Peptides against a protein of PDB entry 8YR4. Designs and how they scored, part 66

Target 1, 309 residues: chain A of PDB entry 8YR4
Amino acid sequence: PRGSPALQLVVLICLGLMGLERALNVLVPIFYRNIVNLLTEKAPWNSLAWTVTSYVFLKFLQGGGTGSTGFVSNLRTFLWIRVQQFTSRRVELLIFSHLHELSLRWHLGRRTGEVLRIADRGTSSVTGLLSYLVFNVIPTLADIIIGIIYFSMFFNAWFGLIVFLCMSLYLTLTIVVTEWRTKFRRAMNTQENATRARAVDSLLNFETVKYYNAESYEVERYREAIIKYQGLEWKSSASLVLLNQTQNLVIGLGLLAGSLLCAYFVTEQKLQVGDYVLFGTYIIQLYMPLNWFGTYYRMIQTNFIDMEN

## One batch from the design tools (peptide; made by RFdiffusion4, then SolubleMPNN)

Design b2_p14_2_s1 (from b2_p14_2, 5 letters changed)
Fold by OpenDDE base, seed 1:
Formats: structure tokens, C-alpha cells, sequence
Structure b2_p14_2_s1 (fold): chain B 309 residues (1-309), chain A 14 residues (1-14)
């Protein structure tokens, strides 16, 4: 943020904490592997207890693997509040200034409450988009790249290739299916707004409707609008189930291929039992934030369209 | 679920 060295320092600290989260995503599975290997080797209690204590401490810092529940994530979110407020206020003032520069004809055609709602939506959309890009999209892509590098260097090139193919297919299908389903969602939202507007217009004209005894006719027209909405809602919901099932299938196939390969290498004594557990744990950690990627992509796409209008 | 947070985000935007 220009003009506040204190907020610039907070941004740098938040970026440092994001780097620490990436390091924890690698270290937590490694320490869990080491515990399993030490248990398999029947290592002395002192070494085991130290490794377990270190693992639990790292797991406390990381949290549940969703990136939102760990101590480091909570500290980052807390520090970011001031930066978000500064950014939000700056965007709000820019939108407000721009609204005042618009022609009198633009303002005469719109209610003040509608103008304020557009300004608030615009501010929320920009601030939300920036937060999702910085805290969810970029970290998830970084974790995938780090995972590919880690498995390629420390296991075998075949593991890195499986993760690469699985994640590339997952991301590609997520984007393609999300773009396809966005049409159904837009149609649903348009029909919802039309149904709501019709209900409001009917209720505002209740005296006229009552005078003509047209209550049954208005109810039937509203019912037809609801049935049309529900037909679009079903298509939207069914398309989301299809997305989720496709994502689960891709990750399941990647997990199967990698787990079978890991089990084979353990049988050949090239890897330890802990390395099998590491692979499964790491893939599950990658999967959790990826489940949200389709939602973030759609939100980004919607917010860009809402900013162009 | 992504759906519940999206509904909650839509509910917070209302």
C-alpha cells in the first residue's frame, strides 16, 4: 500500500507467513513418515518421542490442511485485516469518486439506493477477488508445483509425473466444466430475479388484482415462474454434482496409481513403509484446497463481468 | 462445502 510503511511491512510479514505455510505442507508429511519408519524399526523411545512432539507442533502450526484453521493462517488473517480495510476503503473511494464524475442523466435514471448497492457490490467483488487470488489460488498452485518438484527429486520421476498428470487433468477439467456450468447458473439467477420482480409487482398492485378478482390468475402465473426456475436450479445443481464427481474420480485415479506404485517400491525395499503413508497424506493435503478451486474460478469470472458492467 | 460458503458469500452480499 502506497503511503504507509507499516502496512507495507505487514504485507511482507503476511507473504513470509504464506511461505512458512508452504514449508509446513512439505514438513508435516515428512515428519509423519519419519514416525512410521521409527515405529517400524523399533527405534528407542527418546528419538520417537522427540519426533512425535515435533510433528504435533508442526501440525498445530499448519492446522487441518485446508489452510484456514492453522495457527499460522489465523495469524496471517489477523494481520491482513488492516491491509484489507485499507484496500477496501481505497476501492470504495475510487468507485464513489467515479460515480460523482458520471453524467447527471445517469443519476436521474437510478435510485440512490441502487447506486449505493452497485458501489458496495463493486467494492466487495474487487476486495474478495484479490483475497481469493492471493490467499487461495496462488498458494494452491504453489503447493502443486512444490509437490511435483518434491516427488520428482526425493522419490522417483514417475511419482512427479503422476502428480503432474493428475493435477493438470484436474485443473483442466475443473475449468472446462466450471465454464460450462456458468451458463446454467446465469440462466438460474436471471430467472430468479424475474420471478422475484413479478412477485413484487403483483404485491404492489394488490388493489387492482383484488378489484378484478385476479388472485388465482396471479398465483398460477407465479407458480409457472417457480416451475421454470426449479428446472434451471436442477440443471445448475446437477452440473455441480457432475463437477464434484469428476474431480473425485480424477483424484481417486491419481491416488490409486501412485499408491500402487509406492506399494510396489516398498515391496522391492526401495522405499520404506513411511514413504507410502507420506504419499497418501500429501495427495490428500493437495486435494482439500483444490475442491474450492472451481468456486474461486467462477467467483473470479463473475466478478470480472460485474466490473465491466 | 463450496456451495455453503458460496451461499454464505451471497447471503453476506445481500
Amino acid sequence: as target 1 above (309 residues)
Amino acid sequence: SPEVEEELAELKAL
Scores: peptide ipSAE 0.016, ipTM 0.559, DockQ to the pose 0.115
Fold by OpenDDE base, seed 2:
Structure b2_p14_2_s1 (fold): chain B 309 residues (1-309), chain A 14 residues (1-14)
Amino acid sequence: as target 1 above (309 residues)
Amino acid sequence: SPEVEEELAELKAL
């Protein structure tokens, strides 16, 4: 933000808080591992109580693993409100200035309400896109990279490879299935708009329909349009279930392979029982934000298409 | 509609 050193400082604080969230995503599983190891070793109560208290405090800062409900995330979101408002206002003023530079013929050919609706959609799309990229997509990719590095350094190259293959396959299938699903959703939305337009036209021409006693014909035509819509809606909903199940299967296979390998290394006394629990906890923690990745990817694509128009 | 995306987001959070 040019011109406000206070807003620049808030951006730097928000970036620092995002870095702290990444550190918490590594520390929370480590402290949970340490609790399990201390319980297994029957360690003194004072050491256990300190580690549990520290874990609970770190978990309060992190939140529920989705990254959205933690104290650090809430503080970041609160501080970001002023930056978002500044960015939104700047985009709105740029769009408004550009609209005033457009020819009188362009303004006379369009209703003022349509022009304002284009401006509001454009501002919302840009601000939304930036927020999703900065706060959801980039952090999730960073957490995956940090996870791969962590498992490669502290466990074995095999664990880093399993996480890499699992997450790469998950992301690839999420993109491919989301692009495939987007076709069904577009077809559904087009049929919904066509069904709504027919219903509005029938209701606006109610006097004409009544004059010809065509009410039964219009109702049957509307029923056929609803059945056609529901056939597309079912394909859209079924494609979402298929996406979620595909994602669950990929994570399940990665969790199975890594958990079996971890269990084997625990039996060989190369790893501790806490390391088994850490692996499972960390993979589940990586999965939580990734479940939303398909939604973010679609929103990003929609917002890019809306910016090109 | 942003609302249908929010409702689909709520349905994914359940």
Scores: peptide ipSAE 0.013, ipTM 0.525, DockQ to the pose 0.348
Fold by OpenDDE base, seed 4:
Structure b2_p14_2_s1 (fold): chain B 309 residues (1-309), chain A 14 residues (1-14)
Amino acid sequence: as target 1 above (309 residues)
Amino acid sequence: SPEVEEELAELKAL
C-alpha cells in the first residue's frame, strides 16, 4: 500500500507470518514423526515429554493447516483487516471517480441502484481476488512445492514423484471440473435472480393481482420458476459432489501409493515407522486447503470476468 | 459477491 508505512509494515509482518505457516507445515509432521520414533525406541520420558509439548505448541500455532483456525493464521487475518479496508476504500474511490467521469448518456441508460451495485461488486471482486490469491492459492502451491522438495530430499525420489503426480493431477482435474461446473453455477444464479425478481414484481403489483383475482396464476408462475431453479441447483450441487469425489479419489490414490511405498521401505529398514506416519499426515495436511482450491479458482475466474465487464 | 464471502465464511467455519 503506497502512503502508509504502518500498513507496509503490517503487509511485511503478514508475509512473515505466511512464511512461518509454511515452516510449521513442515515442522508439525516432522515432530509427529519424532514422537512415533521415540515411542518405538522407548526413549526416556523427559525427551518424549519435551517433543510432545513442542509438537502440541507447533500444532496450536499451525491449527489444521492453511486456512484453518491456527493462531498464526488468525493473527495474520486480524492484521490483514486494516490492509483490506485500505485497499477496499482505495478501489471503491477509484470506481466511484471513474463512474463520475463516465458520460451522462451512460448514467441515463442505467438505474442509480444498478450503478451502485456494479461499484460494490467491482470493489468486492478486486479485494476478494487479491485475498484469495495471496492467502489461499499461493500458500497452497508453495506447500505443495515444499512438500515435493522435502520428500525428494529426505525420502526416496519416488515419494517426491508420487506427490508431484498426485498434486499435478489433482490441480488439473480441479481446474477442468471447476470450469465445467461454472456454467451450472452461473445458470443457477441467473435463474435465482429471475425467480427473486418475479416474486418482487408480483408483490409490488399486489393490488393489480388482487383486482384480477390472479393469485393462483402468480403462484403457479412462481412454482414453475422454483422448479426451474431447483433443476439448475441440482446440477450445480451434483457437479460439486463430482468435483469433491474426484479430488478425494486422486488424493486417496496418492495416499495409497505413497503409504504402500512407505510401508515397503519400513519393512526394508530404509525408513522408520515414524516416516510412514509423516507421509500420511503431510498428505492429509496438503489435502485440507486443496479441498477449497476449486472454490478459490472459481472465485478468481469469476472476479476476473467481473472485472472485464 | 457478499453471498460468495458468506458461503466462504460458512464453509471456513465448518
Scores: peptide ipSAE 0.007, ipTM 0.492, DockQ to the pose 0.327
Fold by OpenDDE base, seed 5:
Structure b2_p14_2_s1 (fold): chain B 309 residues (1-309), chain A 14 residues (1-14)
Amino acid sequence: as target 1 above (309 residues)
Amino acid sequence: SPEVEEELAELKAL
């Protein structure tokens, strides 16, 4: 942010914490591998206890592998509050100044509440989009790339290829199915608005409905609108389940292929038992933020559409 | 927006 060196330092610290979170995502599985190998070798208690304590400390810093509950992520989120507030206020002031530059005819033609709602939507869209891109999408893509590089360098090139193919297929299917699903969701929202409008019109015309004894007719028309809505809602929900299941199958196939290959290399004494556990742990750790990727992609698309309006 | 939080809540409940 221009004009505040303190906020620039906070941004640099937040970027440093994001880099530390990426390093923890590699280190935690490595330390877990080392524990399994030390247990297999029946290593002395002092070496085991040190490695376990170090693992638990790194796991506390990382959190559950979700990147949302770890100490480093919480500290990053806490420090970012001031940067977000500065960015929000700057966008609000830019929108407000632009609204004052608009013609008096534009202001007289719109209710003040509608103008404020447009300003709030614009501010929320820009600030939300930037936060999700920087803190969720970019880190997830970085973790995938780091994973591919790690497995390609420290395992066999075959592991890097499996992770690359699995994650590329996952992302591609997530985008394609999310774009397909967006049509059902838009149809659902349009029908919801139409159903709500009909209910409001019926309630505003309550005296006329009572006068003609048309209550049963209005209830039946409302029921038909609800049934039509529920048919669209079912398509939206079923398409979400299909997305989640497709994602789970792709990750499951990647996990299966890589786990079988790892087990084979352990039997050939080229890898240790801990390396098998590392691979499984790392793939599951990559899956946790990827499950949200469809949500982030949809939200990015919605926020872009809301900025163009 | 409340809609995005509600959709995130629905997706967390799944």
Scores: peptide ipSAE 0.013, ipTM 0.548, DockQ to the pose 0.525

Design b2_p14_2_s2 (from b2_p14_2, 7 letters changed)
Fold by OpenDDE base, seed 2:
Structure b2_p14_2_s2 (fold): chain B 309 residues (1-309), chain A 14 residues (1-14)
Amino acid sequence: as target 1 above (309 residues)
Amino acid sequence: SEEEERLVAEELAL
């Protein structure tokens, strides 16, 4: 933000906290591995207690696992409120200024409530899209890249390849199935709007419907419209289940392949028992933010289309 | 989940 050095400092702190979250995403599985190895070796209580305490502290900073937000994420979100408010106000003032530059003919052709609705939608779409890109999409992609590098360097090239193939296939299928699903969702929303419009028109013409004793006819038409809507809703919901199941299968296959390979290397004494637990923990940790990726991709795509209109 | 999509849609509509 040009003009407030305080908000620039807050942005830098938020970027630093995002970097700390990436470091925590690597450190938490490593400390969990170390606990498992120390337990396996029957290490002295003092070393074990220190490692467990350090792990719990890092896990409190990270959050996750149960869907809980970590302390670092909460602190970032708290500090970002002022930056978001500044950005929203800046976008809102730009839209408002642009609306005042529009011709009197444009304003006379539109209701004042429609103009406000355009301003609010524009501000929400821009601010939402930026927040999703910066706080969800970019960090998730960074965590995947860091994961591939980590497994390639500290395990074997085969583990890095499994994670790369699994995550690439997951992202590709998520995009492809989400784009396919978007057709069903658009058809559902169009039919919902048409059903709602018919219900409103029937209720506004209530006197005419009563005069012609056409109540049973309007109820039957509304029932047919609901059945048609529910047929599209079922396709939308079934396509979501298919997306989630496809994602689960891809992660399950990656977890299976990597876990079997890790177990094999543990039997050959090339890896420790803790490394098996690390692999499973790290893959699950990468999977958690990816569950939202399809939703974020769709929201970004919708908000981008809504900004062009 | 549909609940998560609904919660996020409600949070974006507020």
Scores: peptide ipSAE 0.022, ipTM 0.625, DockQ to the pose 0.113
Fold by OpenDDE base, seed 4:
Structure b2_p14_2_s2 (fold): chain B 309 residues (1-309), chain A 14 residues (1-14)
Amino acid sequence: as target 1 above (309 residues)
Amino acid sequence: SEEEERLVAEELAL
């Protein structure tokens, strides 16, 4: 944000908090490993209690899975509200200024309500795109890279390779299946709009429909439009299930390969029992934000296409 | 999930 040093400071604090989240994503599995190792070694209560307390505190800062956002994430989201509002208002004013620069012929061809809806969608799309890129996509990619580096440095290079191959395959399949799915979603949305427009047109012409006793005909046409919509909705939903299952299979195969390799190295006394738990915990932790990556990629694609229109 | 997509879309619309 050019012009407000306070908002620039908030952006820097949010970037610092994002860096802290990345550190927590490494530290939480490490502390959990250390607890398992200390329990295995029957370590003194004071060492165990300190490590457990530290783990719980770090886990509170990080958050748990799908149901609990961490304190750091919530604080980041809270601080970002002012930056988002500034960005939204700036985009809205730019869109509004651009709409006023458009030809009278463009304005005469569109209803004022449609123009406002385009402005609101454009503002939401740009602001949403920036939020998803900065707070979800970039951090997730950073966590993957940090994970590969961590496993390559502190584990055998084979673990880093498994994580690299698993995440690369996951991302590639997510992109490819998401691009394929986007066609079904666009077709669904187009048919939804057409079905809604038909319902609105029939209701606006209610007197004419009554005059001609055409109610049964309009209902049948609406039913046909709904059936066509539901056929496209089913393709969209089925393609989402296919995406989710493909993602789950890739992560499951990566988890299986890495867990078997870790178990083998534990049997060979090259790794500790806690290292097995660390690997599983870290992979599951990487998987949680990756479930959303398909959604983020679609939102990015949709927002880019909505900006080109 | 679509429910997660809806929650994210609702969280983006807020």
Scores: peptide ipSAE 0.023, ipTM 0.631, DockQ to the pose 0.137; fails the geometry check
Fold by OpenDDE base, seed 5:
Structure b2_p14_2_s2 (fold): chain B 309 residues (1-309), chain A 14 residues (1-14)
Amino acid sequence: as target 1 above (309 residues)
Amino acid sequence: SEEEERLVAEELAL
């Protein structure tokens, strides 16, 4: 943000908190591993109690598996409110000034309420896009890279390769299936708008419909439009289930391959029982934010198309 | 989840 050193400091603090979240995403599984190993070894209560207390504190800072409910995430979100408001206001004023520079002919052809709705959509699209890129997409990609590096350095290189292949396949399939789903969503939205327009036109012409006793005809026409809409809605919803199931299968295969390999190395006494628990916990932790990646990709794609228009 | 996608879409539409 140009012009406020205070808001620049808040942005730097938010970036620092994002870095802390990434560190917590590595430390929490490590401490959980250490608890499992200490329990297996029947370690002294003092060492166990310290490790458990440290784990619970780190888990409070991280939050639940989504990463969105932790103390660090909540503090970041709270501090970001002022930055978002500054950015939103700046974009809104730029759009508003640009609308005033447009020709009178452009304004006479459009209702003032439509112009305002375009401005609000434009502002929301830009601010939403920036927030999703900075707080969801980039952190998720960073967590994947950190995970690959961690497993490659502290586990056998095969674990890093499994995570790399699993996450690369997951992201690729998420993009491809999301692009495929976008066709069904567009068809659904166009039919929804057409169904709504027919209902509005029928209600605006209520007197004419009553005069001709055409009520049954308009109801049947509306029913046919609803059935056509529901056929497109079903395709959209079924395509989402297919996306989610495909994502679940890819993660399930990665979890299976890595868990079997980890179990094998535990039987060879190269890894501890806690390392098996760490791998499973870490993969599940990476999976939760990745479920939203298709939604973010679609939103990003829609917002870019809406900015070009 | 579809429900969380709907909640995010509702929060973006508000």
Scores: peptide ipSAE 0.023, ipTM 0.624, DockQ to the pose 0.114
Fold by OpenDDE base, seed 3:
Order: structure tokens, then sequence, then C-alpha cells
Structure b2_p14_2_s2 (fold): chain B 309 residues (1-309), chain A 14 residues (1-14)
């Protein structure tokens, strides 16, 4: 936001709130650990009640890990509305100005409604892409890095290695499988558009179809197009299930390896029971935003291709 | 999840 110091301040506040979310993602598991340790030690009710109250308050600030339900996230989203509106308006005005600089021949060759639709899609694509990069992708990568550092410093280096290997494998497989799925999704979308176009053309030529008694022929051609679409849709949906299952398996293996290692260290009295619960809680917190990473990667890839066209 | 992909697609369409 060049030129408005108020919007620059709002961006800085939003970045500060994002930093606070990262701190909460570390603190919430720590406080949950402390509760489990205090319960194990049969600590006085006053200490337990204070720690539980503090945990619940921090959990209210963080939210459920779905990114949208926490007070800090909601406050960030609320403050970001003005920045988004400013960015959208600036992109719209740039596109609109550029459209007015284009030759009369370019405007005569295109319907004004198609030009506006391209402009609106372009604006939404750019603003959406920027929001997803800044608020979802970057924070998720930061949480992973913070997690690796935390486990490496406060646990044994083996825990940091497990988290690193698990998250690296998860991200790599997510990218590779998402790129593979993108082919099926593109084929599906192309066939969907062709099926819709055929239906529209048949309906626009209704009188001609009636005149030739070609209704049965048009219905059969539409049926064939639907069957072809559904075959591509099934491949797209089946590939999504495969992605989700692959992701779940990688996280499951990471959770298993880390949980077994943590249980071993608890048995050796090197870690407390609360540390076992912390590890499981923290891995689940890292997993929740990672489910969206495939979607974010696909959106980034789609929006980048839509900007090149 | 498909629900997550749908929710994000709905959030992108808004």
Amino acid sequence: as target 1 above (309 residues)
Amino acid sequence: SEEEERLVAEELAL
C-alpha cells in the first residue's frame, strides 16, 4: 500500500498478529504439557486451575487450528479487509486504465462483457493469490521451521529430524501428486466446458432441432458428453482421495515414529508424560494447515498460468 | 480433504 500510512500500519499490525499466531502455536502445546505434568504430579488445585485457565485463554486466541476460528486470526482477517479492498481497487484501476489504452480494433473484436469478465477474473486471481501466499503458505512454512527448531532445541535432535523428514516428504509428495492431479482436473474442466457449450448450442438451435426431429440425436450426443465428463471427474476425484490418503499415511508414519521415540524417552525418564502429549498435539497442529497446502499449491499454479494468458 | 478444497474454492469464488 504505497501512499497510505494508515494502510501500511494495518499491514504491520497484520504481520504482528501473524507473528503472534506463530507464538501461540508453540505456547498452546507447552501449556497443555504443563497441565498433564501437573495432573501427573498431583499438584495443588490453585496451580492447576491457573494453568488450565491460561491454556483455555491461549486456545481461544489461537482457535481450533483451522486458521479461521481463532480470535487473533479473526482480528487479522477483519483488519485485512481494508488492505484487500485497496489492493483490489488498485488492480482494477490498472486493468481498466490499460483497457482504455488498447486499440479500438481490440475492443471491436471482443464483447465488452467478456473484457470485463477477464478483468474481474484477473483482479480476483491476483488478490486471491497474494492473500493465500501471505496468510496461508508463508505462515505454514514458518510454523514447520519453528517446529523443527523447537523440537531440536527442547527435545533430542532426533525429534527435529523426524519432523523435518516427515514435513519434507509430505510437502514433496503433495507437490508431485498435485501436479499429477492437475492434468486430470484440466481435462475434466475442458470436457465440462465442451459439454456445457454443446447443451447451450442445442438449446439455442431448438427450432432447427425440432424441424429435423433431431431431438433423440442431440440427447444421445449430450449423454455421450456427460459419460465422457464423468469418466474424467472420477479420475479427478479418485486422484484427490489418493492425495489425501498419501498425506495421511506420511503424517501417520511421522506421528508413529515420533510417538514411539517419545514413549521410549519417557520410559528412560529423560522426558515427562506431558512431553509425549506435547509432541502429539504439536504434530496435529502442524498437520491441520498442511491439508490445505495441496489446494494452495494448485491455486498458486492455476493463478500463475491465468496471469501468463 | 474435498470439503477443505471446496471451502477454499468457495472462499476463492467470494
Scores: peptide ipSAE 0.026, ipTM 0.663, DockQ to the pose 0.142

Design b2_p14_2_s3 (from b2_p14_2, 7 letters changed)
Fold by OpenDDE base, seed 2:
Order: C-alpha cells, then sequence, then structure tokens
Structure b2_p14_2_s3 (fold): chain B 309 residues (1-309), chain A 14 residues (1-14)
C-alpha cells in the first residue's frame, strides 16, 4: 500500500505471522513425536509435563483441527481486514474512475444497475483472487516443499521421495479432475439459468397463461426442465465425490507406503516409535489444506475469467 | 468442500 506506513507495517506483520504458521506446521509434529518417545522411554514426569504443555501451547497457536482456526491464523486474518479494505477501496475507485472515462454512448446503452454490477464483480474478483493466492495457495505449496525437505533431511531420501510423488500426483490429479469437472458445472449453471428464465417468463406472462388455460402445460415444461437440471446436478455432484475419493486414495496410498516403510525402519531400530507417529501426523497436516486446493484452483480460474470480461 | 461451494453459490445468487 503506497502512502500508509501503518498499512505497510501490518503487511509485514502478516507476512511474519505466515512464516510463524509454517514453523508451527513443522514444530507441532516434532513435539508430538517427542511426547510419544518420552512415553515409550518412561521418562520422568517433569520432562513429560513440560513437553506436553509446550505441545498444547503450539497446537493452540497452530490450530488445524477439522473446523478449528489457530490463534496465529485468527490474528493474521484480523490484521489483514484493514489491508483488504484498503485494497478493495483502491480497486473500486480505479474501476469507478475508468467507468467515468468511458464514452457517453457506452453509458446510454447500459442500465445503471448493470454498470454497478460490473464494478462490484470486478472488485470482488480481484480482492478474492489475491486473498486466495496469498493466504491459501502459496502457503500450501510452501508447506509441501518444507515437508519434502524435512523428510529428506531428517528421515531418509525415500521418505522425501514418497511425499514428493504423493503430493505431485495429488496436485496433478486435482487439477485434471477439477478441469474435467468444470465442464459439468458449466453445463449445470447454464441449465439452471435457462430453467430460472423460463420460470420467470411464465410467471410474468401469468395472465396470458391463465387466459389460455395453459397452467398444466407450463408446469409440465417446468418439470421437464427440473429433471434435465437434476441430471446435470447429479453429474456435477458425482464428479465432486469422484474428486474427493481420488484425493483420498492418493493420500491413503502415500500414507500406507510411508507408514509401512517407517514401521520397517522402527523394527530395524533405525527410527523410533515417535517417528512413525510423526510421519502419520505430518501427512495428515499436509492433507488438510490440500483438501481445499481444488476449490481454490477453480475459484482462481473463475475469478480470472470474470476479470477479463 | 460441498458446503463452501454451496455458500459461494448462495452468495453469487444474491
Amino acid sequence: as target 1 above (309 residues)
Amino acid sequence: SEEVEKLKAEEKAL
């Protein structure tokens, strides 16, 4: 943000908090490993209690349960509200100034409500796209890279390779299946709009429909349009289930391969029991943000297309 | 998830 040193400081603090979230994503599994190892070794209560307390505190900062946001993420989101509002207002003013530079002929050809709808769509698309890129996509990719490096350095090159192959296959299949699914979603939305338009036109012409006693005919046409819509909706929903199941299978296979390899190395006394628990915990932590990746990717594509119009 | 897609479909329908 040019012109406000306070907002520049808030951006730097938010970037620092994002770095802290990445550190927490590594530290939380490490502390959980250490608890399991201390329990296995029957360590003294004072050491165990300190490690458990530290783990719970780090887990409070991280969050990362199903539906739970961590303190660091909440603080980042809170501080970012002012930056988002500044960015939104800046984009709105740029769009508004550009609309005033357009020819009188362009304004006379459009309804005022359509012009406002273009401005609102443009602003929401830009601000939404930037927020998803910065706060969801980039951090998720960073966590994957950090995970690959961590497993390659502290376990063995084989674990780094399993995580790399699993995450690369997951991302590739997520993109490919999401692009395939987008065709069904577009067909569904087109049929929904056509069904809605027919219902609105039938209701606006209610007097004419009543005059011709065509009510039964209009109801049957609407029923046929609903059945056609539901056939497309089913394809869209079934394609989502297929995406989720494909993602689950890829993660399941990676978790299986890595867990078996870890269990083998524990039996060979090359790794500790805590390292087995760390691997499983870390893979699950990487999976949670990735479960949303297909949704973010599609939103990014949609918002990018909506900005070109 | 399906819920976020529904919430955004509702927010675009408004």
Scores: peptide ipSAE 0.018, ipTM 0.604, DockQ to the pose 0.113
Fold by OpenDDE base, seed 4:
Structure b2_p14_2_s3 (fold): chain B 309 residues (1-309), chain A 14 residues (1-14)
Amino acid sequence: as target 1 above (309 residues)
Amino acid sequence: SEEVEKLKAEEKAL
């Protein structure tokens, strides 16, 4: 945001908080490892209590699994509201000014409510895209890179390779299946709009439909449109399940391979029991935001296509 | 549709 140094500072603070989230994503598994190792070694209570207290504090800052946003993420989201509002207003004003530059023929061919809906969708699309890129996609990619580096430096290079292959395969399949799914989603949305338009047209022409006793015909046409919509909705929903299952299988295979390798290295006394727990915890932590990556990638693609139209 | 994708996204987060 070029116009307000205060908003620039808020952006820098949000970037700093994002960096802190990345550090927490590494530290939380490490502290959990240390707890398991200290418990295994029967370490003195003072060391254990300090490590547990530190872990719980870090876990509060990071947040838990699905549904529990961490303090740092909540603080980032709170601070970002002002930046999002500034960006939204700027995009909305740019769209509105551009609409005023368009030819009278363009305005006469469209209802004012449709023009406003296009402007609102465009604004929401751009602001959403930017937020998802900056706060979800980039951080997730950073966590993967940090994870590969961490496992390559502190574990055997084989763990870094497993994480790299698993995450690369996950991302590639997520992209490919998401692009394939996007076709079904577009077809569904087009049919939804057509079905809605038909219902609105029939209701606006209610007097004419009543005059010709065409109610049964309009209901049947609407039923056929719903059936066509539901067939496309089923394809969209089934393709989502397929994406989720493919993602789950890739992560499951990566978790299996890495966990078996960890267990083997623990049996050879090259790694500690805590290292096994660290690997599993860290892979699960990487998986959680990645489960959303397909949604974010699809939103990004949709938003780019909606900006080209 | 976006709200259903957000809800399905929220259900995926859950």
Scores: peptide ipSAE 0.020, ipTM 0.628, DockQ to the pose 0.292
Fold by OpenDDE base, seed 3:
Structure b2_p14_2_s3 (fold): chain B 309 residues (1-309), chain A 14 residues (1-14)
Amino acid sequence: as target 1 above (309 residues)
Amino acid sequence: SEEVEKLKAEEKAL
């Protein structure tokens, strides 16, 4: 927001909080490792209690990995409301100004309610796109990179390679399967709109339908449209299950490979038992936001298409 | 699992 230093400061604070979330994503597994090691060593209660209390506090700040439940994430979301409102208002005013610059002939050809709906969709699309890019996509990619670096530096380079290969394969398959699925979703949405339009048209012409006793015919045509819609909906939903299962399989294979390697290094006394727990915990933390990546990619793609129209 | 599927279904409805 170039016009308000206060909003620029809020953006910088939100970026700082995003950096803190990334640090917490590394620290929480480390503290959990330390608890497991202290338990294994039968360390004094005072040291254990302090480490557990610190872990729980860090976990409260991070939240459950679902992105919205942590104190830091909630604070970021709260502060971002003003930035979102400013951005929304600016986009809305730009669209509104542009609509007033359009020819009278363009306005006479469209209902005012349709014009407003286009403006609202455009504003929502731009603001949604920006929010998903900044708060979900970029942070998730950053967490992956940080994870690869962390495992490469503090573990063996083989762990960094496993995480890299797993996450690269996961992202690639997510994109490819999401693009493949997008055709089924578009077909479903087109048929839904056509089915709805037919129902509305039949109901608006109800007098004519009654006059010709065509009620049974209109109901049968509506049933056929619903069956056609449900066939497309099934393809869309089945393709989502396939995406989720593919994602789960890739993460499962990465977790298996890394867990076996970690267990092997623990048996060789190169790693501690806590390091095994750290690896599993960290991979699960990376998986949680990645499960949404296909949805974010799809929303981004939809919002770009809606901005080009 | 179900909560993620519900949230993915809600993000489908948006």
Scores: peptide ipSAE 0.022, ipTM 0.655, DockQ to the pose 0.153
Fold by OpenDDE base, seed 5:
Structure b2_p14_2_s3 (fold): chain B 309 residues (1-309), chain A 14 residues (1-14)
Amino acid sequence: as target 1 above (309 residues)
Amino acid sequence: SEEVEKLKAEEKAL
């Protein structure tokens, strides 16, 4: 945000709040561990009540497992509204200025409604891309790195390796399956547009269709186009289920390996029962934003393609 | 955010 020191300060505050969200993602599992350990040790009520109250307060700041509903996230989102509006307006004015600099031949070949739709898509694509990169992709990658460092320093190095391998495999498979799925989505969207165009053309020629009593023929042709669309839609939806199941299997295997290793170290009295609960809670907490990573990757890829056109 | 997450949840549920 060049030109407004107030908006620059808001950006710095939002970055500080993003750092606080990362700290909360580590602290919440630690406090939950401490509650489990205090309950196991039959600690005095005063110590337990203080730790529980502190945990609930930290959990209120963090929010639920989605990471988006916490007080800190809501405050960040609220403060970011003005920055987003400034960025959107700047991109919109740049696109509009560029459209006015284009040749008369370019404008004569396109309907004004199409030009406006291109401008709106361009603005939405740039602002969406920036928001997804800054608020979803980068924070999720940071939480993974922080998790690997935490488990490598405070647990055995094997836990850090399990998290690293699990998350690396998860991200790689998410990208590969999302790129594969994009082919089915493009085919579906092309067939949807073709089906819609046929319906519009039939309705615009309604008088001609009535004159020839061709209503049954046009309905059957539309039915065939819908069946063809639904066959492509099924492939798109089935590919999404396959992505979700692949993601669930990778996380399940990582959770199994790490939970068995943690249980083993608890039986050897090297770790406490609370450390088992911490590991499971932390992995599930990492899984929640990662489940959306394929959607973010697709949106980023689509927005880049829409910016090149 | 909730509408974008609902749109993402709908775009992930669809």
Scores: peptide ipSAE 0.018, ipTM 0.611, DockQ to the pose 0.331

